Peptides against a protein of PDB entry 4J2C. Designs and how they scored, part 109

Target 1, 107 residues: chain A of PDB entry 4J2C
Amino acid sequence: MEDPFFVVKGEVQKAVNTAQGLFQRWTELLQDPSTATREEIDWTTNELRNNLRSIEWDLEDLDETISIVEANPRKFNLDATELSIRKAFITSTRQVVRDMKDQMSTS

## One batch from the design tools (peptide; made by RFdiffusion4, then SolubleMPNN)

Design b2_p29_3_s2 (from b2_p29_3, 14 letters changed)
Fold by OpenDDE base, seed 2:
Structure b2_p29_3_s2 (fold): chain B 107 residues (1-107), chain A 29 residues (1-29)
Amino acid sequence: as target 1 above (107 residues)
Amino acid sequence: MSPLYEAVKDDPERLKRVEELVEKAKEEE
């Protein structure tokens, strides 16, 4: 049975990759309106926001697993290093999402 | 069984949360 953290982490990573692709397209569409339709802009924007929301939700779930481990680290066979790595993943991913959201809100 | 599952197997509330995480991830896959 796979560690639930890694299962969700994998999905988050996929969503991040998808979001980054959508974000790139979103920026391209807004930078050159002559090559963009309103429909594509709306679709891209919607898909991007949906992916970002999904990531944020998954990160909350991952954070829950961290809380569980921190409640009794010995019981989970995770050392401080592994726990730090997991925390770092959540923190860094939140930053990635925040950066994209900030750019979208200021456009 | 993963260490996480092993750690929460006797805690119904925490086990449920872990199981929900896995199911959610599978649905999104």
Scores: peptide ipSAE 0.137, ipTM 0.717, DockQ to the pose 0.238; fails the geometry check
Fold by OpenDDE base, seed 4:
Structure b2_p29_3_s2 (fold): chain B 107 residues (1-107), chain A 29 residues (1-29)
Amino acid sequence: as target 1 above (107 residues)
Amino acid sequence: MSPLYEAVKDDPERLKRVEELVEKAKEEE
């Protein structure tokens, strides 16, 4: 069985991919109202927000693991490289989410 | 215990979410 961290990471990655697709569609719908129905806009918006929220929730949990590991580095036997990879994933993913959320809030 | 489970062990909601994700991942295999 894989480390639950990587399980969550994998699910986050899937959610990001889904969100990116939804975001693209969301953008397309808003850019061409003639081809967009209110129903699809609402559905897309809702699905997108749900995915983003899910990602953020998971990232919070993952982020807390960093603090826990750093507080007890010997206990968890993670080297600096692995920890850096985990931090980078969280940081970069948060940025991706932030970018989409910012665009949604300003559109 | 993994760091992730350690992080959420005292929060039933968060723990449940993690467990659900783990199970979901297993089902996807």
Scores: peptide ipSAE 0.312, ipTM 0.820, DockQ to the pose 0.686
Fold by OpenDDE base, seed 1:
Structure b2_p29_3_s2 (fold): chain B 107 residues (1-107), chain A 29 residues (1-29)
Amino acid sequence: as target 1 above (107 residues)
Amino acid sequence: MSPLYEAVKDDPERLKRVEELVEKAKEEE
């Protein structure tokens, strides 16, 4: 069976890519209201928020797997390097999400 | 089996959690 961490990681990365595209469009719509309909703004905003929430939830799940491993590292046979890579992914992805959320909340 | 599945196969609570993660990821694919 495939390592579930990487299965979820892959889906998180897809969601991040989607969110970044939506965020770009969201920014464009707000920068040029003459080209923006209320319907597109609302749709883009909602889709973006939904994606960001999904990412955050998945990151919590991924973080839990790390906690489980750290509770008994020998049982899971994951070395410090692998754990570091996994933690780095979660941390960096959370930062990407946070940056988008911060810009949305201040606009 | 993956190392994680092998490690939690005898722990019903943790096994269920791992399975839920996989299923959720598949649903969002």
Scores: peptide ipSAE 0.084, ipTM 0.648, DockQ to the pose 0.244
Fold by OpenDDE base, seed 3:
Structure b2_p29_3_s2 (fold): chain B 107 residues (1-107), chain A 29 residues (1-29)
Amino acid sequence: as target 1 above (107 residues)
Amino acid sequence: MSPLYEAVKDDPERLKRVEELVEKAKEEE
């Protein structure tokens, strides 16, 4: 029986990889406008934003699980190491998303 | 119960999203 946390974590990781690819393309399109169509810029921008939003949505659910477990640790039987790993994933992933969003907002 | 399902059990939209992700992941295996 797989913990749904890891399922969502896996999907978030895939989404992050997709977003990073879109972000790279987005950067390339803006760096060389002569090779970029407005259609591709708009598509890439939209896909990137949607992907980032989806990641943030999933991270909110994952983050709430931490609070739930910490409120009743005996019920869920997760040790401190596992909780730390889960927290670290959420924190680091949010940072990755924030970095991309910050660069998009300044371009 | 999983903490994740506990988190979203009272929110139909969030529950549906989680369930869809679980099913999607199973299909990718």
Scores: peptide ipSAE 0.318, ipTM 0.830, DockQ to the pose 0.708

Design b2_p29_3_s3 (from b2_p29_3, 19 letters changed)
Fold by OpenDDE base, seed 2:
Structure b2_p29_3_s3 (fold): chain B 107 residues (1-107), chain A 29 residues (1-29)
Amino acid sequence: as target 1 above (107 residues)
Amino acid sequence: MSPLYEAIKDNPERLERVKKLVEEEKKKK
């Protein structure tokens, strides 16, 4: 059985890729209203928000794993390097989400 | 138990989601 951390990590990565594509389209639609329908804007916005919310929820779960491992490192047998990689993934992904959310809230 | 399962053990929705994802991943191989 593969470590479920990587399964969720994979889902987060997929959602990030999807969100980035949607964000790009969202930006384009708002920059050129003459070619944008309200339907596409609404659809894109909703899909984008759904993906971002999914990512954030997964990151909360993954972040909790860090706390759990650090509380009892011997139980889970994760070395410092692997733990660092997991932390970095969570931190960097949160930043990506935050950047998109910040731009959406100010537009 | 894995750290992730420990993290979400009290959330049935999240637990079921992860279990489903794990199962789907197994089927892909």
Scores: peptide ipSAE 0.626, ipTM 0.928, DockQ to the pose 0.832
Fold by OpenDDE base, seed 4:
Structure b2_p29_3_s3 (fold): chain B 107 residues (1-107), chain A 29 residues (1-29)
Amino acid sequence: as target 1 above (107 residues)
Amino acid sequence: MSPLYEAIKDNPERLERVKKLVEEEKKKK
């Protein structure tokens, strides 16, 4: 059986892609009100927030796996390279989410 | 047990979600 970490990682990546598309549309709707309806703005905003929340929750789970492995490395037998890749994924994804959230909070 | 299952073992919602995702992934292969 494949490590479930990669299953969740895949879901996070899908949610990031979705969020980035929604974020782009969100910015377009706010930039040009003549092309925007309240319904689409609300839908886009809600979907974006839902995706961001999903990502953040998954990242918490994935981040916990790092702590668990580092607390008992012999039990899980992950090499340092793989662990580093997992850490980098979590860190970089959190940055992507933070950037979108920061822009949303100032709009 | 995988580190992820260890991380979420006490959270039924998260555990069920991951199990569902794993099964869905198996069906894709």
Scores: peptide ipSAE 0.628, ipTM 0.929, DockQ to the pose 0.815
Fold by OpenDDE base, seed 1:
Structure b2_p29_3_s3 (fold): chain B 107 residues (1-107), chain A 29 residues (1-29)
Amino acid sequence: as target 1 above (107 residues)
Amino acid sequence: MSPLYEAIKDNPERLERVKKLVEEEKKKK
């Protein structure tokens, strides 16, 4: 039985990679409208937003686990090192998502 | 119970998603 945290972490990482690729394409399409169709722009934008939303929701769940563990550390057998790693993952991933969202909102 | 399951126990949608993901991982191994 695998730790569910890492299963979700894996999904988040996959979604981040996908989102970054979509974001790159999104940027390219907007930079050169002559090479872009409305259909591709819409598809790319939609897929990007879907991935970002998925990531954000997963991060909310993962973030809640931190609060739960910190509220009752003896119950869950997670040491400070592991908690730090998990926190760092959530924080850094949120930053990546925020950066993409900020650029999308200003375009 | 894992912290994640504790976090999402009252959200059927999220709970089912995680369970599905876990099962998928088991199948991959």
Scores: peptide ipSAE 0.624, ipTM 0.926, DockQ to the pose 0.782
Fold by OpenDDE base, seed 3:
Structure b2_p29_3_s3 (fold): chain B 107 residues (1-107), chain A 29 residues (1-29)
Amino acid sequence: as target 1 above (107 residues)
Amino acid sequence: MSPLYEAIKDNPERLERVKKLVEEEKKKK
């Protein structure tokens, strides 16, 4: 039986991959202004921020599922291993987003 | 009910998004 958690997880992973590509381009544009236009910089920056915001919102929903399961474990029948995997995904993904946001704020 | 649906049941925008994603995923299989 399919768990909607994994559907959202998949969307988050796709958005992370997209964001990482945009972030790489963003850094390249800022490092070599001779090859960059203001138009591309603005577009890349906006797309990157939109992806990061989407990821963060999904992570909030996924994080809430953890709290819900832990509050009533018998209702949802998730074992400790699966719960740990889900927690780890949320934590690690938040770190990836944080790293990109930190670099954007200092540039 | 899944934990995710429980988490977003009071947010129609998020609920609709997840439902759409689930349906799209079903079509891939």
Scores: peptide ipSAE 0.620, ipTM 0.927, DockQ to the pose 0.795

Design b2_p29_3_s4 (from b2_p29_3, 18 letters changed)
Fold by OpenDDE base, seed 5:
Structure b2_p29_3_s4 (fold): chain B 107 residues (1-107), chain A 29 residues (1-29)
Amino acid sequence: as target 1 above (107 residues)
Amino acid sequence: MSPLELAVKDDPERLKRLEELVKEAKEKK
C-alpha cells in the first residue's frame, strides 16, 4: 500500500522534471531546424503541454492548502509573512507556466 | 480534501519543497 503523501510527491516531481526536460528539448529543436523533424517537434510539444497541465492542476490544490494553513497558522508554524510568500509563489508559478505556454503557442 | 491537501496537512513543509522544485525548473529554463 502506498502512502498518499508519497504518491502525490512522486507525481508532482515527475511532471516537473518531465516538463523541464521537454521544454529544454523544445527550445533546442527550434534553435536548430536542421535537426528537428516534424514528428519530434509535434511529440515534444504535445507531451510538454500535457505535463504543464498536470502542474497547473496541482497548483490549484496548492492554492486550496492556503486556506488550510490560514485556519491554523500556528500548527504549521507559519506567520502572516510566510503565508504571503506562499501565495506569491503560487501566483508566480502560474505565470511561469503561462509564459511557457505562450511561447509555445506563438512558435 | 484532495490527496495533496492531505499531504500538506500531514507535512507542513510539503509546500516549501514544491517551491524548491518549481524554482529549480525555472532556473534551468
Scores: peptide ipSAE 0.032, ipTM 0.579, DockQ to the pose 0.084
Fold by OpenDDE base, seed 1:
Structure b2_p29_3_s4 (fold): chain B 107 residues (1-107), chain A 29 residues (1-29)
Amino acid sequence: as target 1 above (107 residues)
Amino acid sequence: MSPLELAVKDDPERLKRLEELVKEAKEKK
């Protein structure tokens, strides 16, 4: 059976890549007003926020699965290595999202 | 232990189901 965690992981990774692209464009639009239209700025900002929100929601649910396993590790048959991989993914992804959000809030 | 953790502590399949629900929720979004 396929572990659904990795399916979600893949989807989150795609969303992160999309968000990073949108963030880059968002930054460029704000730095070069001559090329920026209000329409594109609004669209980019909206898409970026939507992607970030989606990622955060997914990470929250994934994080809950970690907590459940850590509460009863033997019953769920996941070893420490697997848990570490999952935790690292959540932590690093959350940091990436946080960095983008922080930069957006200060602009 | 959170209520969620308590609910699944004796059900090893619950973790899989939770992750599946996350997947399903993403598809519905």
Scores: peptide ipSAE 0.026, ipTM 0.561, DockQ to the pose 0.100
Fold by OpenDDE base, seed 3:
Structure b2_p29_3_s4 (fold): chain B 107 residues (1-107), chain A 29 residues (1-29)
Amino acid sequence: as target 1 above (107 residues)
Amino acid sequence: MSPLELAVKDDPERLKRLEELVKEAKEKK
C-alpha cells in the first residue's frame, strides 16, 4: 500500500481534539463539584485516559516509522523536509499528551 | 511494505487496524 502515515496522523489529530474536549470538561467538573456527578466525572476521566492511551500507542507506531526510514533512506525515498515534519508532529503531540497527563496526575 | 506496515507487521491487531483505516480513507476520497 501507499505510505499511510497521513492516515494515522489524521486519527491522532482527531483523538487529540477529542481528548482536549474531554480534558476541558474534566477540568470544569473538578472546578465546580456542586454541578458534577460522580458518574460524569468517572466517565469523562475514563474516556480521557482511553483517548490519551490511543494517541500514545499511535505515536509509538509513527515514531517507529521514523527509525525504519532513517535506517534505510534510499528504500523509502522521503525527503528531509517531510521527515522533519513527521518528527515535529510526533514530538509536539507527545508534549500535548504529556501536559494533560501531568495535570491529571496532580489533581 | 511501507514504513508503517513494517512498524506494525508483527502485531496483528495493529496491522488490522491500519488496513481498516487505509480502507476507510480511500473510501472517503
Scores: peptide ipSAE 0.609, ipTM 0.923, DockQ to the pose 0.904
Fold by OpenDDE base, seed 2:
Structure b2_p29_3_s4 (fold): chain B 107 residues (1-107), chain A 29 residues (1-29)
Amino acid sequence: as target 1 above (107 residues)
Amino acid sequence: MSPLELAVKDDPERLKRLEELVKEAKEKK
C-alpha cells in the first residue's frame, strides 16, 4: 500500500521549491520597485502567501502521521531512524516557511 | 479533502484505518 507520508512529502517539497522561487522574485521586486509593475508585485505576493499556507497545511497532515506511527510502531513497522528523518523534515520545513514569513512581515 | 486523505482515497480500508488511528492518537494526548 502507498505510504501517505511520502506522497504528501513530495507535494510539500514541490511547494517549497515554488515558494522559494517566488520569494526570490518577491525580494527583487521590493528591493528595486522601478523594475516591477504593481500587478507583478501583487501577484508574486499573493502566490507566495498561498504557497506558504499550502505548505503549512500539508505539514499539519505530516505531523499527524508522526503521531499515528508513534502510537502504533509495530503496525507501521518504521524504525527509529526513519521516524527521526520524518520528524526532521517537518521541523526543517517549518523553519524554512517561518523564515520567509518573518521577512515578509517585516518588509 | 486533505492531501493525506487524497493519498489514500483509492484505498477505503486504509483511509478508514488511518482515520481511526488519528482519532485514537489524539485521544491519548
Scores: peptide ipSAE 0.033, ipTM 0.529, DockQ to the pose 0.052

Design b2_p29_4_s1 (from b2_p29_4, 16 letters changed)
Fold by OpenDDE base, seed 2:
Structure b2_p29_4_s1 (fold): chain B 107 residues (1-107), chain A 29 residues (1-29)
Amino acid sequence: as target 1 above (107 residues)
Amino acid sequence: SEREKLQQEQAEADKRRAENRKKLREFYS
């Protein structure tokens, strides 16, 4: 069985790209009230939140695998470099999500 | 429409998550 970590990682990356696009539109809508409708703002906000939720959920699953690997190093035989890359991905992605959420909550 | 596409992709991603979680559990059991 191939390691499914990268499948989920791919899903996260796709969702991040989508979220960033939605976040950009969300920002634009709020910066120009004359061209923004409540409907589009609400839709964009909702879709963005859904994507962020997906990312956070997947990151939790990925983060759990890290703990499992670290608890059972011989079983998985992952080198330090690969493990570091996985950790960095989770950490950096969480930061990206956090930044968007922070801006949304303070708008 | 673009909205429909995005919504469909989100729905499909949510659906795939169940499968992926199963795979993760199996591999990392």
Scores: peptide ipSAE 0.692, ipTM 0.935, DockQ to the pose 0.798
Fold by OpenDDE base, seed 1:
Structure b2_p29_4_s1 (fold): chain B 107 residues (1-107), chain A 29 residues (1-29)
Amino acid sequence: as target 1 above (107 residues)
Amino acid sequence: SEREKLQQEQAEADKRRAENRKKLREFYS
């Protein structure tokens, strides 16, 4: 079968794009209360949190595959470059999520 | 609406996650 890593990676990337849009709107709503309703704030916040949750779950799954590959390198035959790219993707994406969550927690 | 689209996308993603998790488990078993 085809390596499903990239399928999940694609899902993460889609969710990140969506989350970034929602986060931008979330920020705008909180910066100008006169143009924001409590309903939209709540909806945006909820949808954003759901997307972030999705990303985090997928990243855990992807991160687990890294550990499995490193435990059985010959079975999967991934070169160092590809493995590094996979790790970097997980690390950088986690940072993006953390940054958004930190800002939400301090608001 | 845009909201409905976003919610639908999230729901579909959640659904696909179960399938993808199974695929990951099978491939990386």
Scores: peptide ipSAE 0.691, ipTM 0.934, DockQ to the pose 0.774
Fold by OpenDDE base, seed 3:
Structure b2_p29_4_s1 (fold): chain B 107 residues (1-107), chain A 29 residues (1-29)
Amino acid sequence: as target 1 above (107 residues)
Amino acid sequence: SEREKLQQEQAEADKRRAENRKKLREFYS
């Protein structure tokens, strides 16, 4: 069986790209009232929140795999560098999500 | 439309999540 970690990682990466696009639009709408309708703001906000939620769910699943591997290293025999890369991906992605959420909450 | 595409992509991703969770649990059991 192939390691499904990378499948989920790919899903996260796609969701991050989508969220970043939505976040950019969200920012533009709030910065220029002349081009923004309440409807588009609401739609963009909701769609962005949905994407961020999806990312957070997937990151929790990925984070759990890290704990499992570390609890039974001999079973999985993951390279230390690979494990570090996986951890870094989760950490950095959480930071990206947090940054967007922080800006949304302060607007 | 772009909205429809994004919404459909989100729905498909949500659907795949269940499958992926099963695979993760199986591999990392």
Scores: peptide ipSAE 0.693, ipTM 0.936, DockQ to the pose 0.777
Fold by OpenDDE base, seed 4:
Structure b2_p29_4_s1 (fold): chain B 107 residues (1-107), chain A 29 residues (1-29)
Amino acid sequence: as target 1 above (107 residues)
Amino acid sequence: SEREKLQQEQAEADKRRAENRKKLREFYS
């Protein structure tokens, strides 16, 4: 069986790209009210939050696999470098999500 | 529309998440 970690990682990366695009639009709408409608702001905000939530769900699943691997390293025999890459991906992605959420909460 | 496509992609991602979660549980059991 193929390691599904990479499939989920791919889904996260796709969702991050989508979220970043929505976040950019969200920022533009708030920076120039003359070009924004309440409807578009609400739609963009909702879609952005949905994407961010999806990312957070996937990251929780990925983070759990890390704990499982570390609890039984011989079973999975993952390279130390690979494990570090996986941890770094989760950490950095959580930071990206956190940054967007922080900005949304202050606006 | 672009909005419809984005929403459809989100819905499809949600469906795939259920499948992927099952695969994760199986592989990392």
Scores: peptide ipSAE 0.693, ipTM 0.935, DockQ to the pose 0.804

Design b2_p29_4_s2 (from b2_p29_4, 16 letters changed)
Fold by OpenDDE base, seed 3:
Structure b2_p29_4_s2 (fold): chain B 107 residues (1-107), chain A 29 residues (1-29)
Amino acid sequence: as target 1 above (107 residues)
Amino acid sequence: SEREQLEQERKEAEERREKERKKLKEFYG
């Protein structure tokens, strides 16, 4: 079977794109109250949090695969460059999520 | 609406997660 890592990675990337759009709207709503309703703010906030949670779930699964591969190098024999790319993706994506969450928590 | 579409897409993704997790487990153990 093909490596399902990339399927989950794709799901994460889609969710990140969605979250970034929601985050942008969230910031706009808070910056100009005249163009925002409490209902829209609440919905946007909630949906953003839902997407961020989804991303975090998938990243945990992806991160676990890294640990498994590193613990069983003979079984998987993944290219070192590919493994590095996977690690970098997880790390950078977590940072993106963290940055959004930090801004939300301070607002 | 866009809102409804976003909600639906997220929910569908969440539904797929279990299937994908199963595949991850099958491949990686």
Scores: peptide ipSAE 0.660, ipTM 0.938, DockQ to the pose 0.788
Fold by OpenDDE base, seed 1:
Structure b2_p29_4_s2 (fold): chain B 107 residues (1-107), chain A 29 residues (1-29)
Amino acid sequence: as target 1 above (107 residues)
Amino acid sequence: SEREQLEQERKEAEERREKERKKLKEFYG
């Protein structure tokens, strides 16, 4: 069977783009209350949190695959470059999510 | 509406995620 890692990676990338759009709107709504309704703020906040939670869940699944591969290197035969790219993707994406969550928690 | 589309897209992604998780488990154990 084909390696499903890249399919999940693609889904994470799409979800990150969606979350970034929602985060931008969330920031705008809180920055200018005169242009924001409580309903839109609540919806945007909720949908943003839903997307962030989904991303974090997918990253946990992807991170687990890394641990499995490293524990069984001969079974999967992935080169160091590919593993490095996979790890870098997870690390950088977690940072993007953390930055958004940190700003939400301090607002 | 835009928000309805976003909600629907997220829900569809969540449905796909469940299928992909099964594939991850099958491939990686």
Scores: peptide ipSAE 0.657, ipTM 0.937, DockQ to the pose 0.839
Fold by OpenDDE base, seed 2:
Structure b2_p29_4_s2 (fold): chain B 107 residues (1-107), chain A 29 residues (1-29)
Amino acid sequence: as target 1 above (107 residues)
Amino acid sequence: SEREQLEQERKEAEERREKERKKLKEFYG
């Protein structure tokens, strides 16, 4: 069967893009309270959090695959560069999520 | 609406997650 890592990676990427859009709107709403309704703020915040949780969930699954591969290198025989790319994706994506969460928690 | 579309897309992704998780388990164990 085909390696499903990339399918999940794709789902994460889509969710990140969605979250970034929601985060941008969230920022805009909070920058000008006079033009923002509480309802829109609440909805945006909630949907943003939902997407962030989805991303974190998928990243946990992806990260687990890394551990499995590293524990069984001969079984999977993945290219070192590919493995590095996978790790970098998980690390960088977690940072993106963390940055958004940090800003949300301090606002 | 845009909101409904975003919510629906997220929910559909969540529904797919279980299938994808099974594939990950099948491939990686």
Scores: peptide ipSAE 0.658, ipTM 0.938, DockQ to the pose 0.781; fails the geometry check
Fold by OpenDDE base, seed 4:
Structure b2_p29_4_s2 (fold): chain B 107 residues (1-107), chain A 29 residues (1-29)
Amino acid sequence: as target 1 above (107 residues)
Amino acid sequence: SEREQLEQERKEAEERREKERKKLKEFYG
């Protein structure tokens, strides 16, 4: 079978794109309250959090695969470059999520 | 509406997660 890592990675990427759009709208709504309803703010906040949660969930699964590969390198035959790319994706995506969550918590 | 579509897309992704998790388990153990 094909390596399902990339399928989950794709789902994460889609969720990140969605979250970024929601985060932008969230920021706009809070910057100009005159153009925002409380309902829209609440919906945007909730849907943003839902997407962030989805990302974090998938990243946990992806991170587990990294540990498995590192424990069994010969079984999976991944070169250092590929493994580095996968690790970098998880790390950078977690940072993106953390940054959005931090900004939301301080607003 | 746009928000309904976004919600639906997220929910569909969440539904797919279980299938994908099983595939991850199958491939990686």
Scores: peptide ipSAE 0.660, ipTM 0.938, DockQ to the pose 0.778

